# Peptides against a protein of PDB entry 6B4E: the designs that were tried, part 36

Target 1, 295 residues: chain A of PDB entry 6B4E
Amino acid sequence: TNFDKISKMFWHYKDKIAQIKQDIVLPIKKADVNVRNLLSRHKRKINPKFGQLTNSNQQLFKIQNELTQLINDTKGDSLAYHWILNFIAKAVVHQAETEVRVKPESALPLGKLTLYLLVQFPELQELFMARLVKKCPFVIGFTCEIDTEKGRQNMGWKRNNENKWEDNTSYDERMGGILSLFAIITRLQLPQEFITTTSHPFPIALSWHILARICNTPLNLITNTHFVILGSWWDAAAVQFLQAYGNQASKLLILIGEELTSRMAEKKYVGAARLRILLEAWQNNNMESFPEMSP

## One batch from the design tools (peptide; aimed at target 1 K251)

Design b2_p19_2_s1 (made by RFdiffusion4, then SolubleMPNN; from b2_p19_2, 7 letters changed)
Fold by OpenDDE base, seed 5:
Structure b2_p19_2_s1 (fold): chain B 295 residues (1-295), chain A 19 residues (1-19)
Amino acid sequence: as target 1 above (295 residues)
Amino acid sequence: MDFIEEIVAEVEEDLKKLF
């Protein structure tokens, strides 16, 4: 693991967030009233779509088509187009922080929708990754100390209006939700209509990268959150990860499930205990995956 | 997307060297 590369990637996306604000979010406030009204209407139509997802592929396809039309309506104005994509990126991550957090299996329909949009609208990719890295640096395997205010901020910790940090449980659950979504995206196959024309924008290699970077993270920086997000990843993608990389995947799962948990045993992290249970289930040939969606 | 190719290359190297 090259820590310099990780840091550079992290700050690249931090800069991207600032750039998005400067070049997309703020300028639209000065745009023509008709454009602003269009975007306001589209925002209102788009927002409820994510909550309308179910375990039905039919419903997914309906929503995909509706969102596609709404996004295409903005393509006549580049600024409006990028604004609506940035809005979608934010909304998807927010859905992961709220719904996937409490119902991990909801990551599957959300991930399918997101992957479709990422392929259909390539400009969404950088906007989405920037938002992911800002909210959950674990998606690129970035970790820093959280004993400073800046460190906590970099790791995606939130403060309330009273400048108080969020609870550990809230942070862990949010990170788990976001990571579940990302893990699902990395392990999904491209929609059939794109397989021959497009490469996967967020391939399974990114899951490998997360696990490997966490394994190489200095132990003094490893927290309960690392184990929570590894558990979330495991539920979301372990089966498909094993299918993709075979014996090499097994080695990495053993590294996180056995070696990393053992090295951190003195901390008695709840997340580590859960990950150990997942490892044991796998060893007993009882590894589970999220159920497939209905037609 | 930025850095994806680098990440994929790093993973390929890991698959060959780390195990």
Scores: peptide ipSAE 0.266, ipTM 0.852, DockQ to the pose 0.714
OpenDDE base, seeds 1, 2, 3, 4: peptide ipSAE 0.248, 0.263, 0.253, 0.064; ipTM 0.844, 0.850, 0.848, 0.704

Design b2_p19_2_s2 (made by RFdiffusion4, then SolubleMPNN; from b2_p19_2, 8 letters changed)
Fold by OpenDDE base, seed 2:
Structure b2_p19_2_s2 (fold): chain B 295 residues (1-295), chain A 19 residues (1-19)
Amino acid sequence: as target 1 above (295 residues)
Amino acid sequence: MEFIEEIVKNVEKDLEELF
């Protein structure tokens, strides 16, 4: 693991967030009233769509088509188009923080929708990744100390209206929700219409990077959150990860499930205990995956 | 730390040979 490269990547996306604000968000405030009204209408139509997802492929395809039309309506103005994609990137991550957090299996329909949009609208890819890294740096295997205000901010911790940090449980659950979505995206196949013409924008190799980078993280920086997100990743992608990399995947799963948890045993992290249970289930030939979607 | 790093590095090398 090259930590300098990871750090550079982290700061690249932090800078990208600032750039998005300057080049996309702020200019729209000065745009023509007709453009602002168009985007306000589209925002109101788009936002509910993510909550309308179910375990139905039919419902997924309906929402894909509706969103595609709404996004295409903005292509006549490049600034409007990029603004709506940035809005979508924020909305998808917000859905992971709220719904996937409490119902991890909801990551599957959300991930399918997101992957479709990422391929259909390539400009969404950088906007989405920047938002992911800002909210959950674990998606690129970045970790820093959280003993400082800046460190906590870099790791995606929020403050409430009283300027108090969120509780550990809320942070862990949010990180788990976001990482579940990302893990699902990495393990999904491209839609049939794209599989022969387009490369996967966030392939399963990115899951490898998450696991490997966490394993190489200095032990003094490892927290309960690391184990929580590894457990969330496991539920979302472990089966497909084993299918993709075979024995090499097995080595890495044993490394996170046994070796990393054993080295941190003195901390008695609840997330680590759960990860050991997942490892034991796998060793007993009882590794579970999320249910497939209905027709 | 060194032990985990070495294992991960070896697994990464093995993966590069497979693909």
Scores: peptide ipSAE 0.033, ipTM 0.677, DockQ to the pose 0.108
OpenDDE base, seeds 1, 3, 4, 5: peptide ipSAE 0.022, 0.026, 0.031, 0.025; ipTM 0.682, 0.663, 0.697, 0.660; seeds 1, 5 fail the geometry check

Design b2_p19_2_s3 (made by RFdiffusion4, then SolubleMPNN; from b2_p19_2, 8 letters changed)
Fold by OpenDDE base, seed 5:
Structure b2_p19_2_s3 (fold): chain B 295 residues (1-295), chain A 19 residues (1-19)
Amino acid sequence: as target 1 above (295 residues)
Amino acid sequence: MEFIEEIVKEVEEDLKKLF
């Protein structure tokens, strides 16, 4: 594992966020009034869609179709098209931060919707990854120290209006929510209509990368958050991860569940305790996955 | 995506190793 490569990737996406603001978000304010009005209407229609997801595939397909039509309406103007995709990227991540954090199983319908959109609209991929990395650098296995303001900012910590950092619990829950969504996306199969025509844009290999990077992170940088997100990932993807990589997957699960938790035992992290429980459940042939969606 | 492709290649190499 090369820390330099991950750092380059991290800063690439940080730069991408700045570029998106400069080239997409700000210019649209000067666009034709008809374009601005279109986007305003579309924004209002799109925003509630993510909260309308349920455990129903029927509802999912309805929302997919509605979003597809709304996005297609913008394709005649490249700037408008990219703006609406960037809005969607932000909205999806926001949904992970708010809903998935409190109801992890909601990551499944959200992940299915997101994966569909990522394949249907390839330009969404870079916009979405940039937003993910900004909000939760753990998705690419990036970790830095958080003893400085810059370090906390880089790791996605938020400040309130009084410039006070969010509490540890809020941060952990948000990171867990985002990571749950990402984990789900990586372990989902492509929709049937795409499986023969395109490769998976965020494949299960990205889950491997997250686990491997955390195992190779200097121990002095490992926090409770790392264990929280590992637990979130486990609930979301461990079953499918084992199916994908077999014995090699088992080795990584043991490394994070047993070895990493043991090395950090003196810290008494609550997240680590939960991860050990998940490991023990697996060892007792009781590994659980999220329930499948209804028709 | 360039970086995703790089990660996939790295993982493929990792899978060849025994832990």
Scores: peptide ipSAE 0.388, ipTM 0.895, DockQ to the pose 0.669
OpenDDE base, seeds 1, 2, 3, 4: peptide ipSAE 0.384, 0.381, 0.384, 0.387; ipTM 0.895, 0.894, 0.893, 0.895; seed 3 fails the geometry check

Design b2_p19_2_s4 (made by RFdiffusion4, then SolubleMPNN; from b2_p19_2, 7 letters changed)
Fold by OpenDDE base, seed 1:
Structure b2_p19_2_s4 (fold): chain B 295 residues (1-295), chain A 19 residues (1-19)
Amino acid sequence: as target 1 above (295 residues)
Amino acid sequence: MEDIEEIVKEVEERLKELF
């Protein structure tokens, strides 16, 4: 693992967030009133769609088509198009922070929708990844110290209106929700219509990088959150990860489930205890995955 | 216990050979 490279990636996406604000968000506030009105209407139509997802593929396809039409309506104005994609990127991550954190299996329909949009609208990819890294640096295996205010901010910790940090449970749950979504995206196959024409934008190899980078992270930087997000990843992608990489996947799962948890045993992290339970379930041939969606 | 970093490196190197 090259941590300098990971750090450069992290800061690239932090810079991208600043660039998005400067070049997309701020300019649209000064745009023509008709453009602003269009985007306001589209925002109101788009936002509830993510909460309308169910375990039904039929419902998924309906929402995909509706969102596709709404996004296409903005393509005549490049700034409007990029603004609506940035809005979608933010909305998807917000859905992971609110719904997926409490119902992890909801990551599957959300991930399918997101993957479809990422392929259908390639300009969404950089906007989405920047938002993910800002909110949950674990998606690229980045970790820094959280003993400083800047360190906490870099790791996606939030402050309330009273400048109080969020509690550990809230942070862990949000990170778990976001990582569940990302893990699902990495293990999904492309929709049939894209398989022959497009490469997967966030393939299963990115899950490998998450696990390997966390395993190689200095132990003094490992927290309960690392184990929580590994558990979230496991529920979302472990079965498909084993299918993709076979024996090598098995070795890495043992590394995170047994070796890393053992190295941190003195900390008595609740997330680590859960990860060991997942490992033991697998060893007993009882590894579970999210159920497939209905027609 | 084996060094986690060494094992991960070994696995990463082996996977690079497969792709």
Scores: peptide ipSAE 0.035, ipTM 0.707, DockQ to the pose 0.099
OpenDDE base, seeds 2, 3, 4, 5: peptide ipSAE 0.031, 0.035, 0.034, 0.035; ipTM 0.660, 0.698, 0.707, 0.701; seed 2 fails the geometry check

Design b2_p19_3 (made by RFdiffusion4)
Pose (drawn by RFdiffusion4):
Order: structure tokens, then C-alpha cells, then sequence
Structure b2_p19_3 (pose): chain A 295 residues (1-295), chain P 19 residues (1-19)
């Protein structure tokens, strides 16, 4: 892994976040009354819909249809359309760092909804990827030091209600939740309406990149967070990763489960212990996936 | 053991470049 290229990719998405603020978010303050009214009303209607998802496919379709109508209502104005897509991208990532953090299996319905929106509204793809990378750089394998305040900001750290950094547990759980959503998306097949005509925008190869880049990261930059997101990724995608790459995926899962954990054993990272348990469960023919969605 | 690990990481990187 050429980590200079990974850094260049990271800063590309950081620049995209700045461009979104300059060209989408700030100009909306100057939009006409019809646009402001529509966006104010529609953002209220859109916000709770992500939490209304359940394990039921019928409910997923209902929410997809409701959101498709609301988004289509904005297409008469390119700026309003891009603003509502940016709002949705932020809302989906926030849902991942809150609800998926507490209930990891809720990443499956949310991932299906997001993947559907990503191909129905393709302008969402760049907005969503930039948001993921800004909030969880591990999705592209970016890691930097967090001894400095700027390094902490680069790695997606947040502050609590007194300018102190959130505790390590809160950060680790958020990162697992966000990365779990992205891991579901990379292993999902497209919905039937698009599977016959469209390339998957974030395919399973992106999961290979995450694992390979963590395994190639200098060991002095590895933290408990790397093991937590790998565990979260495992729960969301390890079964399909093996289906895609076979013995090569097996070699990579052994590398992360046995070697990466062993080389960091003195740190006694909690996430490393769980990743070892997941490796042992797979070796005992008991690899799990989230239960498939109900009707 | 370190040589075997370096060979394995090179094989993984070759796959990554091919993707």
C-alpha cells in the first residue's frame, strides 16, 4: 500500500467537504422563499424516516418510496436537490454512528436503503463517500497520528460538552458503527430495479482495500480502533468476503485474526480479543452473518 | 517467519493493485 496515495485520497475527500460547504450549504441561505420553504419542510419529513426502518423488507420499500418522492420534489432546482442529498448523506452517517452503534444489525436495512438511494440519485455517491471519509477515515484505510489536535480532528474525533475529547470507547463505537454501514453496502447486491442495468457504486473490492491497508499500516499507528472496525466489518461482511475471494479472503482473514492481533498482543486491546473470538468461531465452522431481513 | 509474512503481504498487495 502506497500511503502517500492514501493521504492524497483522504485530502481529496476533505477538500470535497469544503467544496460542499462553499457551493451547496452556504448558497442555500440565499435561495428564494420557495426553495427555503420546501427544504425546511422536507428536511423535517425526511429526518425520522431512517429510524423508522425495521428488519422488514416491506417497511424498507415504504421508506424508500417516501424518500424517493420527497427527493424528486427538489429536482427542479439543482442546488436544492444537491442540498437535500447532502442532508441525507449526513443523516445516514449520523444514524450509523448512533443506532447502528447500539444495534449493529440495523446496518443491514440502513445499507439497503442507502444503496438504493445511491443508484436512484447518483449525485449522492460523491457526497456520501466524502462524508464517510471525513467522519471515519478507516473506510479508505487512512490512519494518522492522534497525538496532536489536528491529527485527532483528521481521524474524526469529537469533543464532549466541555472541550474534552470523547472517551476512547465512544470514539471506537462510533467508528465501528459507521464502518459497519459501509461494510454492508460493499457486500450487498443491488436492488432488482438496478441490478440488471447498473454497476454497483461501492463494490466488494473496497472491503479488500480496508483490510489490506490496515494490515499494511505501520504498527506504531495501530490502535484499538483498528481492531474494533475490523470486528464490525467481520460481523457485517466476512461471509460474503469469502464468497467473493475464496482462499485469498481466507488468507487475509487469518492475517487479521491471528497475526495482526498477535503482533499487538502487549497492548491488550479489547477489540483484538473480540477479533480472535471471531476467528475461532469461523475455524469451528460457526461464522455468522446478520439474520437476513424478514418480509 | 518474518520472510513468510513479507511474502504474504506482497501477494495481498498484488491483488490490491489488480483491483
Amino acid sequence: as target 1 above (295 residues)
Amino acid sequence: SDEELDELLNEINEIEESL

Design b2_p19_3_s1 (made by RFdiffusion4, then SolubleMPNN; from b2_p19_3, 9 letters changed)
Fold by OpenDDE base, seed 4:
Structure b2_p19_3_s1 (fold): chain B 295 residues (1-295), chain A 19 residues (1-19)
Amino acid sequence: as target 1 above (295 residues)
Amino acid sequence: MEEELKKLLEELQEILDSL
């Protein structure tokens, strides 16, 4: 694992967030009143759509079409278009932090919607990835020390209005929710309409990178959160990961489930205990995946 | 056991490089 490369990628997306603020978010505040009104209306229409997702593909397709139309309405103004995509990127990640956090299986419809939008609107890809990395650096296998305020901030820790850090459980659950969404996206096939014309923007290989990079992370930087997000990834993608890479995938699953957990056993991490349970379930031929969506 | 893990990680890295 080239950690310098990962760090460069991390900072690339951090810089991208700053650039988005400077070039997209702030300029819109000074834009024409008609543009601001349009975007305000669209924001209000778009925002609830993510919460309207169910386990129904029919409902998914409806929402896809509605969002597509709403986004297309902004294409006449490049700034407005990028603003609405950035809003969507933020909204999707927020949904992962809130709903997927408490209901991991909701990552499937959200992931399908997101993947569709990422392919339909390629400009969303960098905006979305930047938001993901900002909120959950684990999506690229980045880890740094959290002994400093800057380190915690870089790893996506939040402070409340009293400048108090969020509790470990809240952080772990948020990271798990975001990682679940990303894992789902990586293991989904492209929609049929795109499969012959477009490459997958976030392919299953990115799941390899997450797992491998965590395995190669210095043990002194490994926390309960690492095991939590690995467990979240496992629930979201392990079955499809094994299907994609076969025996080599098995080796990696054993590395994270057995070897990494064993090396960290003295810490008695709850996330590690759960990951061991998942490993044992797999060893007993009882690996589960999220239920498929209904028609 | 540490050497085995190292070998697996090296193998895994080779896989990643081939992707």
Scores: peptide ipSAE 0.119, ipTM 0.748, DockQ to the pose 0.760
OpenDDE base, seeds 1, 2, 3, 5: peptide ipSAE 0.070, 0.028, 0.028, 0.033; ipTM 0.747, 0.673, 0.666, 0.715

Design b2_p19_3_s2 (made by RFdiffusion4, then SolubleMPNN; from b2_p19_3, 9 letters changed)
Fold by OpenDDE base, seed 5:
Structure b2_p19_3_s2 (fold): chain B 295 residues (1-295), chain A 19 residues (1-19)
Amino acid sequence: as target 1 above (295 residues)
Amino acid sequence: MEEELKKLLEELEKILESL
């Protein structure tokens, strides 16, 4: 693992977030009143759509069509178009932090919607990835120390209005929710209409990178959160990962489930214990995946 | 895809050697 490369990627996306603020978010406040009113109305219509997802493909397709229309209405103004895509990127990640956190299986419809939008609107890809890396650096396998204020900020820790850090459990669950969404996206097939015309924007290889980079992370930087997000990834993508890479996938699953947990056994991490249970279930031919969506 | 897989396998080998 080239940690210098990973760090460069991390800071690239941190810079991208700053750029988005300066070039998209702030300028729109000075835009024509008609544009601002349009975006305000669209924001209000778009925001509830993510919470309206269910285990129904019919409902998913309805929401896809509604969002597509709303986004297309902004294409006449490049700034407005990029603003609405950035809003969507933020809203999707927020949904992962809240709903997927408490109901991991909700990552499937959210992931399908997100993947559709990423392919339909390619400009969303960089905006979405930047938001993911800011909120959950684990999506690119980045880890740093969290014993400093800057380190915690870099790893996506939040402070409340009283400048107090969030609880460990809250952080772990948020990271798990975001990682579940990303894992789902990486293991989903492209919609049928795009298979022959477009490459997958976030393919299953990115899941490989997450696991491999965590395995190579210095042990002194490994925390309970690492095991929590590995467990979240496992529930979301392990079955499809094994289908994609076969024996090589098995080796990597053993590395995280057996070797990494064993090396960290002295820490008695709750997340590591759960990962061991997932490994044992797999060894007993009882690996589970999220149920498929209804028609 | 084949070239990508080779790179991934090389990464796996490095991990296996380090563990």
Scores: peptide ipSAE 0.035, ipTM 0.725, DockQ to the pose 0.127
OpenDDE base, seeds 1, 2, 3, 4: peptide ipSAE 0.034, 0.026, 0.027, 0.027; ipTM 0.723, 0.661, 0.657, 0.659

Design b2_p19_3_s3 (made by RFdiffusion4, then SolubleMPNN; from b2_p19_3, 8 letters changed)
Fold by OpenDDE base, seed 2:
Structure b2_p19_3_s3 (fold): chain B 295 residues (1-295), chain A 19 residues (1-19)
Amino acid sequence: as target 1 above (295 residues)
Amino acid sequence: SEEELKKLLEELEEQLESL
């Protein structure tokens, strides 16, 4: 693993967030009143859609169509179009931080919707990845020390209104929620209408990179959060990962589930204990996936 | 590519064993 390359990727997306603020978010505040009013109306219509997702494919398709229409209404103005896509990127990640963290299986409909939008609107891809990396650097296998304020900030830690860091449980749950969404996206097949015309924007290979990069991370930087997000990834994507890479996938799952947990056993991380249970369930032919969505 | 992933796995295994 080349950690210098990963670091460069991390900072690329951090810079992208700053660029988005300067070139998209701030300029809209000075845009024509009609454009601002349009975007305000669209924001109000778009935002509830993510919470309206269920385990129904019919409901998913309805929401996909509604969002497609709303986004297309902005294409006449490039700045408005990019603003709406950036808003959607933020809203999707927010949904992962709030809903998916408490109901991991909700990542499936959210991931399907997100993947559809990423393919339908390619400009969303960079905006979405930048938001993901800012909020959860684990999605690219990046980690740094969290003994400093800057280190915690880089790893997506939040401060409350009292300028205190969030508790470890809250951080772990948020990271798990975001990673569950990303893991789902990587293991989903493209919608049938895109399979022959478009490559997958975030393919299953990105899951391989997450696992491999975490396994190669210096042990002194490994925390409970690493195991929590590995467990979240496992629930979301392990079955499909095994289907994709077969024996090579099995080796990597054993590395994270057995070897990495054993190396860190002295720390007695709760996340590591859960990951060990998932490994044992798999060894007993009891690996589970999220249930498929209804018609 | 598949070959790249195999090489990555080999490197990962070697690195993990050295820790």
Scores: peptide ipSAE 0.035, ipTM 0.732, DockQ to the pose 0.077
OpenDDE base, seeds 1, 3, 4, 5: peptide ipSAE 0.034, 0.035, 0.022, 0.035; ipTM 0.734, 0.735, 0.641, 0.734; seeds 1, 3, 5 fail the geometry check

Design b2_p19_3_s4 (made by RFdiffusion4, then SolubleMPNN; from b2_p19_3, 8 letters changed)
Fold by OpenDDE base, seed 5:
Structure b2_p19_3_s4 (fold): chain B 295 residues (1-295), chain A 19 residues (1-19)
Amino acid sequence: as target 1 above (295 residues)
Amino acid sequence: SEEELKKLLEELEKILESL
C-alpha cells in the first residue's frame, strides 16, 4: 500500500470541497433571481425524495424518474446544473449519516438510486466522491491520528455549537452508515440500460482497496471505528465480494476477520468482537446479505 | 481487467508478507 498516494487522493478531495464552495455554492447566490428561485423550488422537491425510498423497486424507479426530470430542468445553466448535483451529493451522504446509520439495509435502495444518478449524470461522480472523502475518509482507506484537533477534523469528526466533539458512538455509527452506502454502490451491477455503454464508476475493486489499505494501516492508528466500518462493509458487500474475487477475497476476509482482530485483541474493541462473530458465521456457511428489493 | 486483478493480487501479497 502506497500511503503517499492515498494521502494525495485525500487532499485532492479536500481541495475539491473548497473549490466547490468557491466556484459553485457561493456564486449561485449572485445568480439571476429566476435561477435562484428555480433552484430553491427544486431543492425543496429533491430533498424529501431520498427519505421516500423503500424496499420497492417500483418506488425506486418512480423516484429515479422524478429526480432525472428535476435535474434535466437545470442543464440549460451549467452553474445551476452543478449546484443541483452538489446538493444531491450532500443529501445522499446525509441520508447515509442518518437513516442508513440506524437501518443498514436501507443502503440498498439508496445505493441503487445513487448509482443510477452517477451514471446518468457523470458530473456527479467527483462531487459525490469529494463529499464521501470529506465525511468518511475510510472510503479510500485513509487514516490519520485523532489525538489532535486537525487529525480529528481530517477523519470527519464533528463539533457541536459549543465546540465539543461528538461522542465516539455517534462517530462510529455515522462512519458505518456512510461506508455501508459506499460498499453497496461498489457491489451493485449497473442498471441494464447502461451495462454496454459505460463502465461502473465505483467498481468492486474499490472495496478491495478499502480492506487492503486498512490491513496495511499502522496498528497504532487502528481504532474501534475501523472495526465498526469493516463490519458495516461485511454486511453490505462480503457475499458479492466473495463472488467477485473467489479465493483471493477469502484471504482478505480472513486477514480482517481473524488476523487484524487478533493483533488488536488487547484493546478489546466492541467492533472487533462483532467482526469476529461475522467471521464465525461465514466459517459455519451462514454468511448473510441484505434481502433483495421487491418488484 | 487482468492487469487490474494482477495489481490487486500484488497488493494482497505485500499485505501477507507484512503480517
Scores: peptide ipSAE 0.037, ipTM 0.738, DockQ to the pose 0.127
OpenDDE base, seeds 1, 2, 3, 4: peptide ipSAE 0.037, 0.036, 0.026, 0.036; ipTM 0.741, 0.735, 0.655, 0.736

Design b2_p19_4 (made by RFdiffusion4)
Pose (drawn by RFdiffusion4):
Structure b2_p19_4 (pose): chain A 295 residues (1-295), chain P 19 residues (1-19)
Amino acid sequence: as target 1 above (295 residues)
Amino acid sequence: SDELNDLLNEINEKEEELS
């Protein structure tokens, strides 16, 4: 892995976040009354829909249809359309760092919804990827030091209600939740409406990049967070990763489960212990996936 | 070790193919 190229990719998405603020978010303050009214009303209607998803496919389709109508209502104004897509991208990532953090299997319905929106509204793809990378750089394998305040900001750290950094547990759980959503998306097949005509925008090769880049990261930059997101990734995608790459995926899973954990054993990282348990469960022919969605 | 370095080279080659 050429980590200079990974850094260039990271800063490309950081620049995209700045461009979104300059060209989409700030100009909306100057939009006409019809646009402001529509966006104010629609953002209220959109916001709770992500929490209304359940394990039921019928409910997923209902929410997809409701959101498709609301988004289509904005297409008469390119700026309003891009603003509502940016709002949705932020809301989906927030849902991952809250609900998926507490209930990891809720990443499956949320991933299906997001993947559907990503191909129904393709302009969402760049907005969503930039948001993921800004809030969880591990999705592209970016890691930097967090001894400095700027490094902490680069790695997606947040502050609590007194300018103190959130505790390590809060950060690790958020990162696992966000990365779990991306991991679901990379292993999902497209919905039937698009599977016959469209290339998957974030395919399973992106999961290979995450694992390979963590395994190639300098060991002095590895933290408990790397093991936590790998465990979250495992729960969301390891079965399909093996289906895609076979013995090569097996070699990579062994590398992360046996070697990466062993080389960092003195740190006694909690996430490393769980990743070892996941490796042992697979070796005992008991690899799990999230239960498939109900009707 | 040499076995670990060979494995990491194979993984990198595969990553280049997927790039």

Design b2_p19_4_s2 (made by RFdiffusion4, then SolubleMPNN; from b2_p19_4, 11 letters changed)
Fold by OpenDDE base, seed 5:
Structure b2_p19_4_s2 (fold): chain B 295 residues (1-295), chain A 19 residues (1-19)
Amino acid sequence: as target 1 above (295 residues)
Amino acid sequence: SSELEKLLKELEKELEKLE
């Protein structure tokens, strides 16, 4: 694992967030009144749609079509188009922080919707990844110390209006929700209409990078959160990961489930205990995946 | 594939570290 490369990627996306604010978000406030009104209306229509997802493919396709139409309405103005995509990127991540956090299986319909949009609108890819890395650096396997304010900020910790950090449980659950979504996206197949014409924008190899980079992270930087997000990843993608890489996947699952948990046993992390349970279930031929969506 | 080979190399490095 090249940690310098990972750090460069991390800061690239941090810079991208700043750029988005300066080049997209702020300028639109001075745009033509008709454009601003259009975007305001579209924002109000788009925002609730992510919460309207269910385990139904029919509902998913309906929402896909509605969002596609709304986004296409903005293509005549490049700034408006990028603004609406950035809004969508933020909304998807927010949905992961709230809904997926409490209902991990909801990552499947959300992931399918997101993957569709990422392929249909390629400009969404960099906007989405930047937002993911900002909120949950674990998606690229980045870790730093959290004993400083800057370190906590870099790792996506939030402060309230009174400058108080969120509690550990809240942080762990938020990170788990975001990571679940990303894991689902990496293990999904492209929609049938794109499979022969487009490469997967966030393929299963990115899941490999997450696991490998965490395994290679200095042990003094490993926290309960690392095990929590590994457990979230496991529920979301372990079955498909094994299908993709076979014996090599098995080796990596053993590394995180057995070796990494054993190395950190003295810490008695709750997340590590859960990961051990998942490993044992797998060893007993009882590995589970999220149920498939209904027609 | 070339990508898989890179992943295998990465796996080997991780195994060496944790062993």
Scores: peptide ipSAE 0.038, ipTM 0.727, DockQ to the pose 0.117
OpenDDE base, seeds 1, 2, 3, 4: peptide ipSAE 0.034, 0.029, 0.029, 0.029; ipTM 0.720, 0.702, 0.697, 0.702; seed 3 fails the geometry check

